# Ledger of designs, part 175: peptides against a protein of PDB entry 4N78

Target 1, 186 residues: chain A of PDB entry 4N78
Amino acid sequence: HFQVICRLLGYQGIAVVMEELLKVVKSLLQGTILQYVKTLMEVMPKICRLPRHEYGSPGILEFFHHQLKDIVEYAELKTVCFQNLREVGNAILFCLLIEQSLSLEEVCDLLHAAPFQNILPRVHVKEGERLDAKMKRLESKYAPLHLVPLIERLGTPQQIAIAREGDLLTKERLCCGLSMFEVILT
Target 2, 155 residues: chain B of PDB entry 4N78
Amino acid sequence: MAELQMLLEEEIPGGRRALFDSYTNLERVADYCENNYIQSADKQRALEETKAYTTQSLASVAYLINTLANNVLQMLDIQASQLRRMESSINHISQTVDIHKEKVARREIGILTTNKNTSRTHKIIAPANLERPVRYIRKPIDYTILDDIGHGVKW

## One batch from the design tools (peptide; made by RFdiffusion4, then SolubleMPNN)

Design b2_p20_1_s3 (from b2_p20_1, 9 letters changed)
Fold by OpenDDE base, seed 5:
Structure b2_p20_1_s3 (fold): chain B 186 residues (1-186), chain C 155 residues (1-155), chain A 20 residues (1-20)
Amino acid sequence: as target 1 above (186 residues)
Amino acid sequence: as target 2 above (155 residues)
Amino acid sequence: DDVLKAVQPVLEKSLKKLAE
C-alpha cells in the first residue's frame, strides 16, 4: 500500500502529506498532549517513595495503583490523551513507512537507470579472470546505452539540455543521503 | 511555409483548372477530328491526324495528372513534416514542464529532509591480540540433553 | 483498340520522360 501511495503521490504529494502530518503532530503535541501532561504533572504525587520489597509485587502494584488512582481514573486520559498519542504514533509510523517505500522506489529507479548512466556494478570475478577485463567488456557492452553521450551526439541542443537535466534528476535521490524521518523526529 | 502556400493556393488549384480546361479543349479537338474526317477526301490522312491528336491529348492529360499528383504528394509531405515538427515542439515543452515540476517537487520535499547521520561506524579497532581462530569443532548437537526436558511420551 | 495500342507506348514514353 505504501509503495502504491508513493507512486501515486510522487514527491509533491508526499511532501504535502508530510507537511500536513507534521502540522497535525505539532498541534497534538503542543496542544492537547501538552495540556494533559501539565495536568498530570500537577496531580502527580509529590512524594512517591518505593515501598518495601517485603510487600511483594502485588503489594507494590497496589501501592502504586493507590498513589496513582486519580491519574488512572482520569477518563480523559484514556479517551483523549491516549488517542492523541496513538495518532502521533501512527503519524510517525506512516512517515517511516513512506520514507522506506520511497527509498525503495528510488533505489529501483537508480538501478534501472544505471546502465544508461554508465554506472556499472562490480562484477564477480572467477578465479583466473581479471576484473579489469571483465569491467572493460561490460563497459563496452553498455556503452551504446549511455543516454547523455548518445543524445549529445545525435540530439538537438534542447534535447541535450533535457537529457542532462534528466540525468541529474535521476542521479539525485533522497535515498542517497537525505532523511525525512529524522526531520519528523526533531 | 512559402512552398506549402504556393502549392495550396496556386499550383494545385492551377493544376485542377488546367485539367478542366484540358477537358474542354479535348472536346473541341474531338469535334474537329470528327468533322475533319467527314469532310476530308483523304480519309486515311484524316485518320492519321486524328490519331496524332489523340496521342497528344492523352499525353497532355497524363502530364497534367502527373504534375497535379506530384504537387499533392509534395503538399502532403510538407504537411507531414510540419506536423512532426509541431509534435517535436510540443514534446519538448512537455518535457520541460515535467522537469520543472519535478524540480519543484524535489525542492519541496527536500525542505522536509535532513542529512542522514552516517553513524561513524566506530572503527572496530581490531583487538591487537588476534585471538587465534578457535577451530570451530562442530560438536554434534547432542539432542539427548533435551530428553529430560518435557513430559515426553515414553514409548 | 488500335488507337489505344498506339497511344499506350507514347504515354509510357511520356511518363518516363516526366519521371526523369
Scores: peptide ipSAE 0.013, ipTM 0.692, DockQ to the pose 0.004
Fold by OpenDDE base, seed 1:
Formats: C-alpha cells, structure tokens, sequence
Structure b2_p20_1_s3 (fold): chain B 186 residues (1-186), chain C 155 residues (1-155), chain A 20 residues (1-20)
C-alpha cells in the first residue's frame, strides 16, 4: 500500500502529506497533549515513596493505586489523551513507512537506470580472474547503452541539455544521503 | 513553408485546372478526329492522324496526372515532416515542464530532509580471537532458587 | 519522366493547333 501511495503521490505529493502530518502532530503535541500533561503533573502526588517490601506485591500495588487513583480514574485521559497519542504514533509510523517505501522505489529506479548511466555492479571475481579485465569487458558491453554520451554525440543541443538534466535527476535521490524521518523525530 | 504554400496555392490547383482543361481539349480533339475521318477521302491517313492525336493525348494526361500526384505526395511529405517537428517541439516542452516540476518537488521534499548521520559505526574490530561461540547451553531455569523467596505455603 | 517531359511540349503544341 505504501509503495502504491509513493508512486501515486510522487515527491510533491509526499512532501505535502508529510508537511500536513507534521502540522497535525505539532498541533496535537502543543495543544491537547500538552494540556493533559500539565494537568497530570499538577495532580501527580508530590511525594510518592516506595512502600516497604513487607507489604508484598498486592499491598504495594494497592498503595500505588490509591496514590494514583485520581489519575487512573481520569476518564478524559483514556478517551482523549491516549487517542491523541495514538494519532501521533500513527503519524510517525506513517512517515517511517512512507520513507522506507520511497527509498525502495528510489533504489529500484537507480538500479534500472544504472546500465544507462555507466554504473556497473561489482562483479564477484572468482579466484584467478583479473577484476580489471572483467570490468573492462562489462564496460565495453554496456558502453552503447550510455544514454548521455550517446545523445551528446547524436542529439540536438536541446536534447543534450534535457538528457543531462534527466541524468542528474535520476542520480540524485533522497536515499543517497537524506532522511525525512530524522527530521520528524526532531 | 514557402514550398508548401506554393504547392497548396499554385501547383496543385494549377495541376487540377490543367487536367480539367485537358479534358475539354480532349473532347475537342475527339470531335476533330471524328469529323476529319468522315470528311477525308484518305481514310488511312485520317486514321493515322487520329492514332497520333490519341497517343499524344494519353501521354499528356499521363504527364499531368503524374505531375499532380507527385506534387500531392510532396505536399503530404512536407506536412508529415512539419507534424513531426511539432511533435518534437511539444515533447521538448513537455519534458522541460516535467523536469521543472520534478525540481520543484525535490526542493519541497528536500526541506523535509536532513543528512543521515552516518554514525561512524566503529568498525567492530572482530576480536582476533574468535571466541568460540559459547554454546548457549539452555540451563534449565531452576525455579527452586525462588522457593525461599516469598510466603510460600509450606506444604 | 524524361520521355513525358519531352512529349508534353509537343502535345501542347498539337492541342493548340487543333483548337484553332
């Protein structure tokens, strides 16, 4: 699903969605969640000492339940605050999954473009074969597929310009060194 | 453009007119040949003359048709070439627009990105001594160790 | 094409004579 979304929206659509999600998250954090956190901090017991271990686990639990009774019974916490936190969590997960899906699409695009851009995979050299000779053979084999040099030789100036720009855009992908998710966490 | 215009405005219409005129002239030639044959005392001569005019007329019409056909074909070729050029231009514009849109999109999404902190993962220098994988011997959890911890009912 | 071009002037001349 996320792959389809990435394909459908493209960079522009993803950017818009991410921006809007960030706004929503910010609104939730600075608004409702902050208010509830402040309220919770106000009602939090100022002194919460560990009861003696002699009371056993049930006694200790009852002690804390009693101390936190007002918080536990705060109905709005469960219905509103936790829901908002869930929404924030979902937004974060959504961003993560979108970035991952986008990265996969970008990698696929790079791989598909590689033969046309003089990007050759590292050939596993079996013991005894000269790596250089194999690479040269591969280079020679794929040389006719190099799009930009081909267009530079045969194309019009306009075609050359477009080819170069297209090549650059194909090579420059977010997955090469950029992270959206890190920005979201900040 | 000048050649196409000449073909469309002068050569092809002119050729069509020439064919029409030729039709009218052929009718006159036919009438002449018929009358000449009827009136001539030398029927053989009249027949030979008619044959000559017929051959000439056919050649003329053939030439006119061929010329017109070639002009039409040339016109179509020029138009096809123009269409191809237009298509190329449209494609160029389309590609330019797409590239521009892509650049804009990338800028927008780029604002939402930061450089991946390649934490220099310290090359976990594999300790030279491959510590023998300590076979995880599942030691059965001896729960009896906990028997002394808690208010167990002394059976 | 060359033959047709050569015949064309002759035909035109003959047709003009017939139209007279």
Amino acid sequence: as target 1 above (186 residues)
Amino acid sequence: as target 2 above (155 residues)
Amino acid sequence: DDVLKAVQPVLEKSLKKLAE
Scores: peptide ipSAE 0.017, ipTM 0.691, DockQ to the pose 0.004; fails the geometry check
Fold by OpenDDE base, seed 3:
Structure b2_p20_1_s3 (fold): chain B 186 residues (1-186), chain C 155 residues (1-155), chain A 20 residues (1-20)
Amino acid sequence: as target 1 above (186 residues)
Amino acid sequence: as target 2 above (155 residues)
Amino acid sequence: DDVLKAVQPVLEKSLKKLAE
């Protein structure tokens, strides 16, 4: 689903969605969640002493449950505050998954374009074979597919310009050095 | 452009008219040949004359058809060339627009990105042996393993 | 005869053009 969304929206659509999600998250955090946190801080017991270890884990749990009974029973926490936190969490996860999906698409594009851009994978050299000879063979095999040099030789000035720009756009992908998710976390 | 116009307005219509006129004339020639053969005392001579007119008529028609056909073909070639040029221009514009749109889109999304702090994580040297993608058999995650971990209420 | 005389020059011209 995320892959389809990425393909459908493209970079521009993804940017718009991410921006809107960030706005929503900010609104939730600075608005409702902040207000609930403030309220919770006000009603939080001022003195919550650790019960004696002699009560065991169940007794300690009951103690804290009793101390926090009013907070736990606050219906709005469950229905509103936790829901808002869930929405924030979902938004973050959505952003992460979109970025991952986009990165996969970009990597695929890079891999598909590589033979046309003189980007050759490192060939595994079996024992006894010269790396240089294999690389030379590979280069020779893909040399006719080098799009930009081919167009530079055979194309019009306009075609050359377009080819160069297209080549640059193909090479410059977000996955090469940029992260959206890091910005969202910040 | 001048050549195409001449073909469309003058040569092709002229050729069509010539063919029509030729048809009318050929009918007259045929009538003549028939009458001449019937009335002539020397049937052999009349036949030879008819053969001559027939050959000449066929040659004339063939020439007219060939000329017209060549003109039509030339017209079509010129038009095809014009269409190819137009197509090339449209494609160029389309590509330019697409590149521009892509640049704009990338700028927009770029604002939402930061540089990956590539900690020098060890270059994952791709193992030389491309492990065959082990078909990920979705083994259902048995979450029961976690049932004993934590203070969660056993439902 | 008049019709043949009228058509003959046209046919001859056409044949000459075909031969060229």
Scores: peptide ipSAE 0.020, ipTM 0.683, DockQ to the pose 0.004; fails the geometry check
Fold by OpenDDE base, seed 4:
Structure b2_p20_1_s3 (fold): chain B 186 residues (1-186), chain C 155 residues (1-155), chain A 20 residues (1-20)
Amino acid sequence: as target 1 above (186 residues)
Amino acid sequence: as target 2 above (155 residues)
Amino acid sequence: DDVLKAVQPVLEKSLKKLAE
């Protein structure tokens, strides 16, 4: 589903969606979540000491449950605060999945374009074969597929310009060095 | 452009008129041949004359049709060439616009991006062919497990 | 001229058949 969304929206659509999600997240964090956090801080026990380990895990759990009983029973916390946190979480996950899906699409595009851009994979060298000779042979084999040089030789100046720009746009992808998700976390 | 205009305005209409005139003339020739054959004492001579006129008339019409057809074909070729040029121009504009839109889109999404801290991998002596950084594609985490827990963003 | 030359023999042949 996310791959389809990425294909449909493209870079521009993804950018718009991400910007809007960031606004939503910001509004939730600075609004309702912040207010509830402040309230929770006020009602938190002033003194909460770690119980002795001799009480065991159940006893320690009961102790904390008792200390936090008022917070746990706070109905608005469960219904509103946790809901908002879920929304924030969903937004973050959405952004992550979109970025991952976009990266996959970009990698696929790069791989498909590679033979036409003189980007050759490393060939497996069998024992006794010279890597250089094999690479030269491979380069010679794919030389006719080099689009930009071909158009430079046969095309009009306008076609050449478009081909060069297209080549550049094909090579320059976000997956090569940019992250959206890191911006979201910041 | 001048050639196309001449074909459209002068040669093709002129050829059509010539064919029409030839039709009228053929009718006159036919009438003449018929009358000449009836009135002539030498029927053999009249028949030979009729044959000659018929051959000449048919040859003339054939020539006119051929000339007109060639002119029409030439006109169509010129028009086809013009259409191809227009198509090329439109395609060029379309591609230019698409490239521009793509650049704008990339700028927009670029604002939402930061440089990835690539861990200083040891200076592997870059072989002469700049290997494109292989981006680690993380295995997609199946988040379907969270589908029942998460609530959609209410806009 | 080439078309005329090609058509003339055919027409003459057809006319001869009609006269027969």
Scores: peptide ipSAE 0.015, ipTM 0.681, DockQ to the pose 0.004

Design b2_p20_1_s4 (from b2_p20_1, 7 letters changed)
Fold by OpenDDE base, seed 5:
Structure b2_p20_1_s4 (fold): chain B 186 residues (1-186), chain C 155 residues (1-155), chain A 20 residues (1-20)
Amino acid sequence: as target 1 above (186 residues)
Amino acid sequence: as target 2 above (155 residues)
Amino acid sequence: SSVLEAVKPVLEKSLEKLKK
């Protein structure tokens, strides 16, 4: 599904969606969630000493439950905060999945374009074969497919310009070193 | 353009008119030949003359038709060439627009991106100058991410 | 005249074919 979304939206659509999601997340974090957190901090017991270990895990839990009872009850009562957190979480996950899907698409595009861009695959050399010979064979095989040189030779100046720009755009992908997700986390 | 215009406005219409005129003339020639044959004491000579006129007339018509046909074909070729040029121009514009749109889109999404920090250090160094074109460090495209998707060649 | 000369043989051949 995310792959389809990526294909349908393209860079522009993804950018728009991501921007909107960021706005939503920011709004949620700086607004409602922040308010809840502040409120919770205000009601937080000022002095919460660690109970004696002698009470055991259940006793300690009960102690903390008692100390945090108001907070727990408040949090349970105000499901809105958790819902907002879920929304934030979903947004983050969505962004992650979109980025992953986009990266896959980009890699696929790069792979498909590689033969046309004089990018030779790393050949696994079987025992007894010379790497150089294989590389030469590959070079020879793909030489006619080099699009930019071909167009430079046969094309009009306009076509050459377009081909060069297209080549550049094809080579430049987000997956090559850019992350959207990191920005979202920021 | 001038050649096409000449073909469309002068040569082809002219050829059509000539063909029509030829038809009229041929009718006159036929009448002449008929009358000449009837009136001539030497019927054999008259017949030969008629044959000559007929051959000439046919040749003339054939020439006119051929010329007209060639002009029409030439016209069509020129038009086809013009259409191809127009198509090429349209394609060029379309490609230019597409590239531009893609660049815009990439800029927009690029604003939403940061460099993948391969450095283990958690310090989110805010990239100072957002505007610096991320120097494409040719990091070898790690295609290994696709290794799990296809039954293809285990590298 | 030149066109007639070029077409004449073709027409003559065609006429000969018709006479047969």
Scores: peptide ipSAE 0.014, ipTM 0.593, DockQ to the pose 0.004
Fold by OpenDDE base, seed 1:
Structure b2_p20_1_s4 (fold): chain B 186 residues (1-186), chain C 155 residues (1-155), chain A 20 residues (1-20)
Amino acid sequence: as target 1 above (186 residues)
Amino acid sequence: as target 2 above (155 residues)
Amino acid sequence: SSVLEAVKPVLEKSLEKLKK
């Protein structure tokens, strides 16, 4: 599903969606969530001492439950605040999945373009074969597919310019060193 | 353009008119030959004259048809070439627009990206100044990242 | 083309004679 979304939206659509999601997340964090956090901080017990270990785990839990009873029973926290947090979480997950899907799509594009861009696959040299000979054979095999040199030789100046720009755009992908998700987490 | 215009406005219409005139003339020649044969005491001579006129008329028509056909073919070739040029131009414009749109899109999404910190130190360095134009340091595309994903295609 | 060029003058002369 996310792959289809990435294909449908393209870079522009993804950028727009990501920007809007960031705005929503920011709004939720700075608005409702912040207000609830402030309210919770105000109602937090000023002194919460660790009960003696002698009370055991159930007793300790009951103690903290009692101390935090007002917070735990705060209905608005459960209904509104947690829902907003869920929305933030979903937005983050969505961004992550979109980035992953986009990266996969970019990798596929790079792989498909590689034969046309003088990018040779790593040749696993079997024992006994000269790496150099295999590489030369591969180079020779794919040499006619090099699009930009071919167009530079046979094409019009306009075609050459477009081919070069297209080649550059094909090579320059986000997956090569950029992360959107890291920005979202910041 | 001038050649096409000449073909469309002068040569082809002229050829058509010439062919039509030739048809009219052929009818006159036929009538002449018929009358000449009937009136002539020397039927053999009249027949030979008729043959000569017939041959000439056929040759004339053949020439006119051939000329007209060649002009039409030439016209079509020129038009086809023009269409191809137009197609090429449209394609060029389309590609230029697409490239431009893609560049814009990439800039927009690029603003939402940061360099992958290869440094092992998990310090989430909050990019301090949001406004720093992420100088797209065109780092050479390290395709080594593809090495981990591509393992499925056993060539 | 050579045949047509050779025939053209002959045809033209003949056509001129026929118009008379």
Scores: peptide ipSAE 0.020, ipTM 0.588, DockQ to the pose 0.004; fails the geometry check
Fold by OpenDDE base, seed 4:
Structure b2_p20_1_s4 (fold): chain B 186 residues (1-186), chain C 155 residues (1-155), chain A 20 residues (1-20)
Amino acid sequence: as target 1 above (186 residues)
Amino acid sequence: as target 2 above (155 residues)
Amino acid sequence: SSVLEAVKPVLEKSLEKLKK
């Protein structure tokens, strides 16, 4: 589903959606969530000593449950906070999944374009074959597929310009060194 | 353009008129040949003359049809060439617009991106100056990143 | 073809009249 969304929206559509999601997340964090966090901090017990290990895990849990009872009850009464946190979480996950899907599409595009851009696949040298000879053979095999040099030789100046720009756009992808998700986390 | 105009306005209409006139003339020639044969004391000579006129008339019509057909074909070729040129121009404009749109889109999404710090150091280096357009440092596209995602086509 | 088809009958009729 996310792959289809990425294909339909393209870079521009994805950018718009991501910007809007960031705005929503920012509004939730600075608004309702911040207010709830402040309120929760006010109700937190001032002195919470670590209970002695002698009470065992159940006793320690009960102790913390008792100390946090008011907070839990308060949180249960204010279900809106959890809903907002869920929305933020969903937005983050959405951004992550979109970025992953976009990266996959970009990788596929790069792989498909590689033979036309003088990008040779890594050659597995079988035992006894000279790497240099195999590389030369591959170069000669794919040489006719080099699109930009071909168009430079046979095309009009306008076609050459478009081919060069298209080649550049094909090579320059976000997956090669850019991350959107890191910006969202920041 | 001048040649196409001449074909459309003068040569093809002129050829059509010539064919029409030739049809009318052929009818007159036929009538003449019929009357000449009836009135002539030498029927053999009249028949030979009729054959000659018929052959000449057929040759003339064939020539006119051939000329007109060639002119129409030439006109169509010129028009086809013009259409191809127009198509090429439209395609060029379309491609230019698409490239421009893609560049704009990439700029927009680029604002939402930061460089992947390949350095293992988890230091979230806050991009310092937001204002500097992240110079697309043309880092050589390290396609090695593709090695982890793509099951290498075993050649 | 249409002109030839129109001319052919006229010529044939004329030739038939001449053969008579």
Scores: peptide ipSAE 0.013, ipTM 0.588, DockQ to the pose 0.005
Fold by OpenDDE base, seed 2:
Structure b2_p20_1_s4 (fold): chain B 186 residues (1-186), chain C 155 residues (1-155), chain A 20 residues (1-20)
Amino acid sequence: as target 1 above (186 residues)
Amino acid sequence: as target 2 above (155 residues)
Amino acid sequence: SSVLEAVKPVLEKSLEKLKK
């Protein structure tokens, strides 16, 4: 599903969606969540010591449940605050999944374009084969496919300009050195 | 353009009219040859005259057809060339628009990106809040990320 | 083309004679 969304929206569509999600997340964090956190800090027990480990996990849970009983029973916390936190979480996950899907699409595009852009894969050299000889064979095999040099030789000045720009755009992808998710986490 | 117009408006219609007129004339020649053969005391002479007219008529029709055919072919070639030029122009415009749209889209999404830290240390470097134009630091495209994708041998 | 150009005047003259 995310792959389809990435294909349909493209860079522009993804940018718009991400910007809107960031606005929503920011609004939730600075508004409702912040207010609830402040309120929770005010009502939080001032002295909550860690119970002795001897009580075991159930005893510790009961202790904290008792200490936080008033907070947990606050209906608005469950309905509004936790829902907003879920929305933020979902937005973050959505952004992550979009970025991952976009990266996969970009990788595929790069792989498909590589033979036409003089990008040769690292070839595993079997024992006894010379790496240089194998690389030269590959270079010779793919040399006729180099699109930009071909157009530079045979094309009009306008075609050459378009080919160069297209080649540059094809090579430059977000997955090569850019991350959207890191920006979202900040 | 002038040549195409001449072909369409003058040469081809003129050639068609000439063929039509030729048909009418050939019918008259045939009638003449038939009557001349019947009325002539010298049948051999009349036959030779008929042969001459037949040969001339066939040659004239062949010439008219050939001329018309060549004009039509020339017209089609000119039109085909015009279509190719139009196609090239449309393609150029389309490509220019697509490149422009892509550049705009990339600028927009680029604002939402930061450089991937190659360092294994997850230092969440909070990008400084400064709306500084995300200088597209053209870091060399590191395709090593592709090394982990597929059945390629990890070196 | 050269043969056709040479025959054209002859044919045109012949056609003119037939019109008549």
Scores: peptide ipSAE 0.019, ipTM 0.583, DockQ to the pose 0.005; fails the geometry check

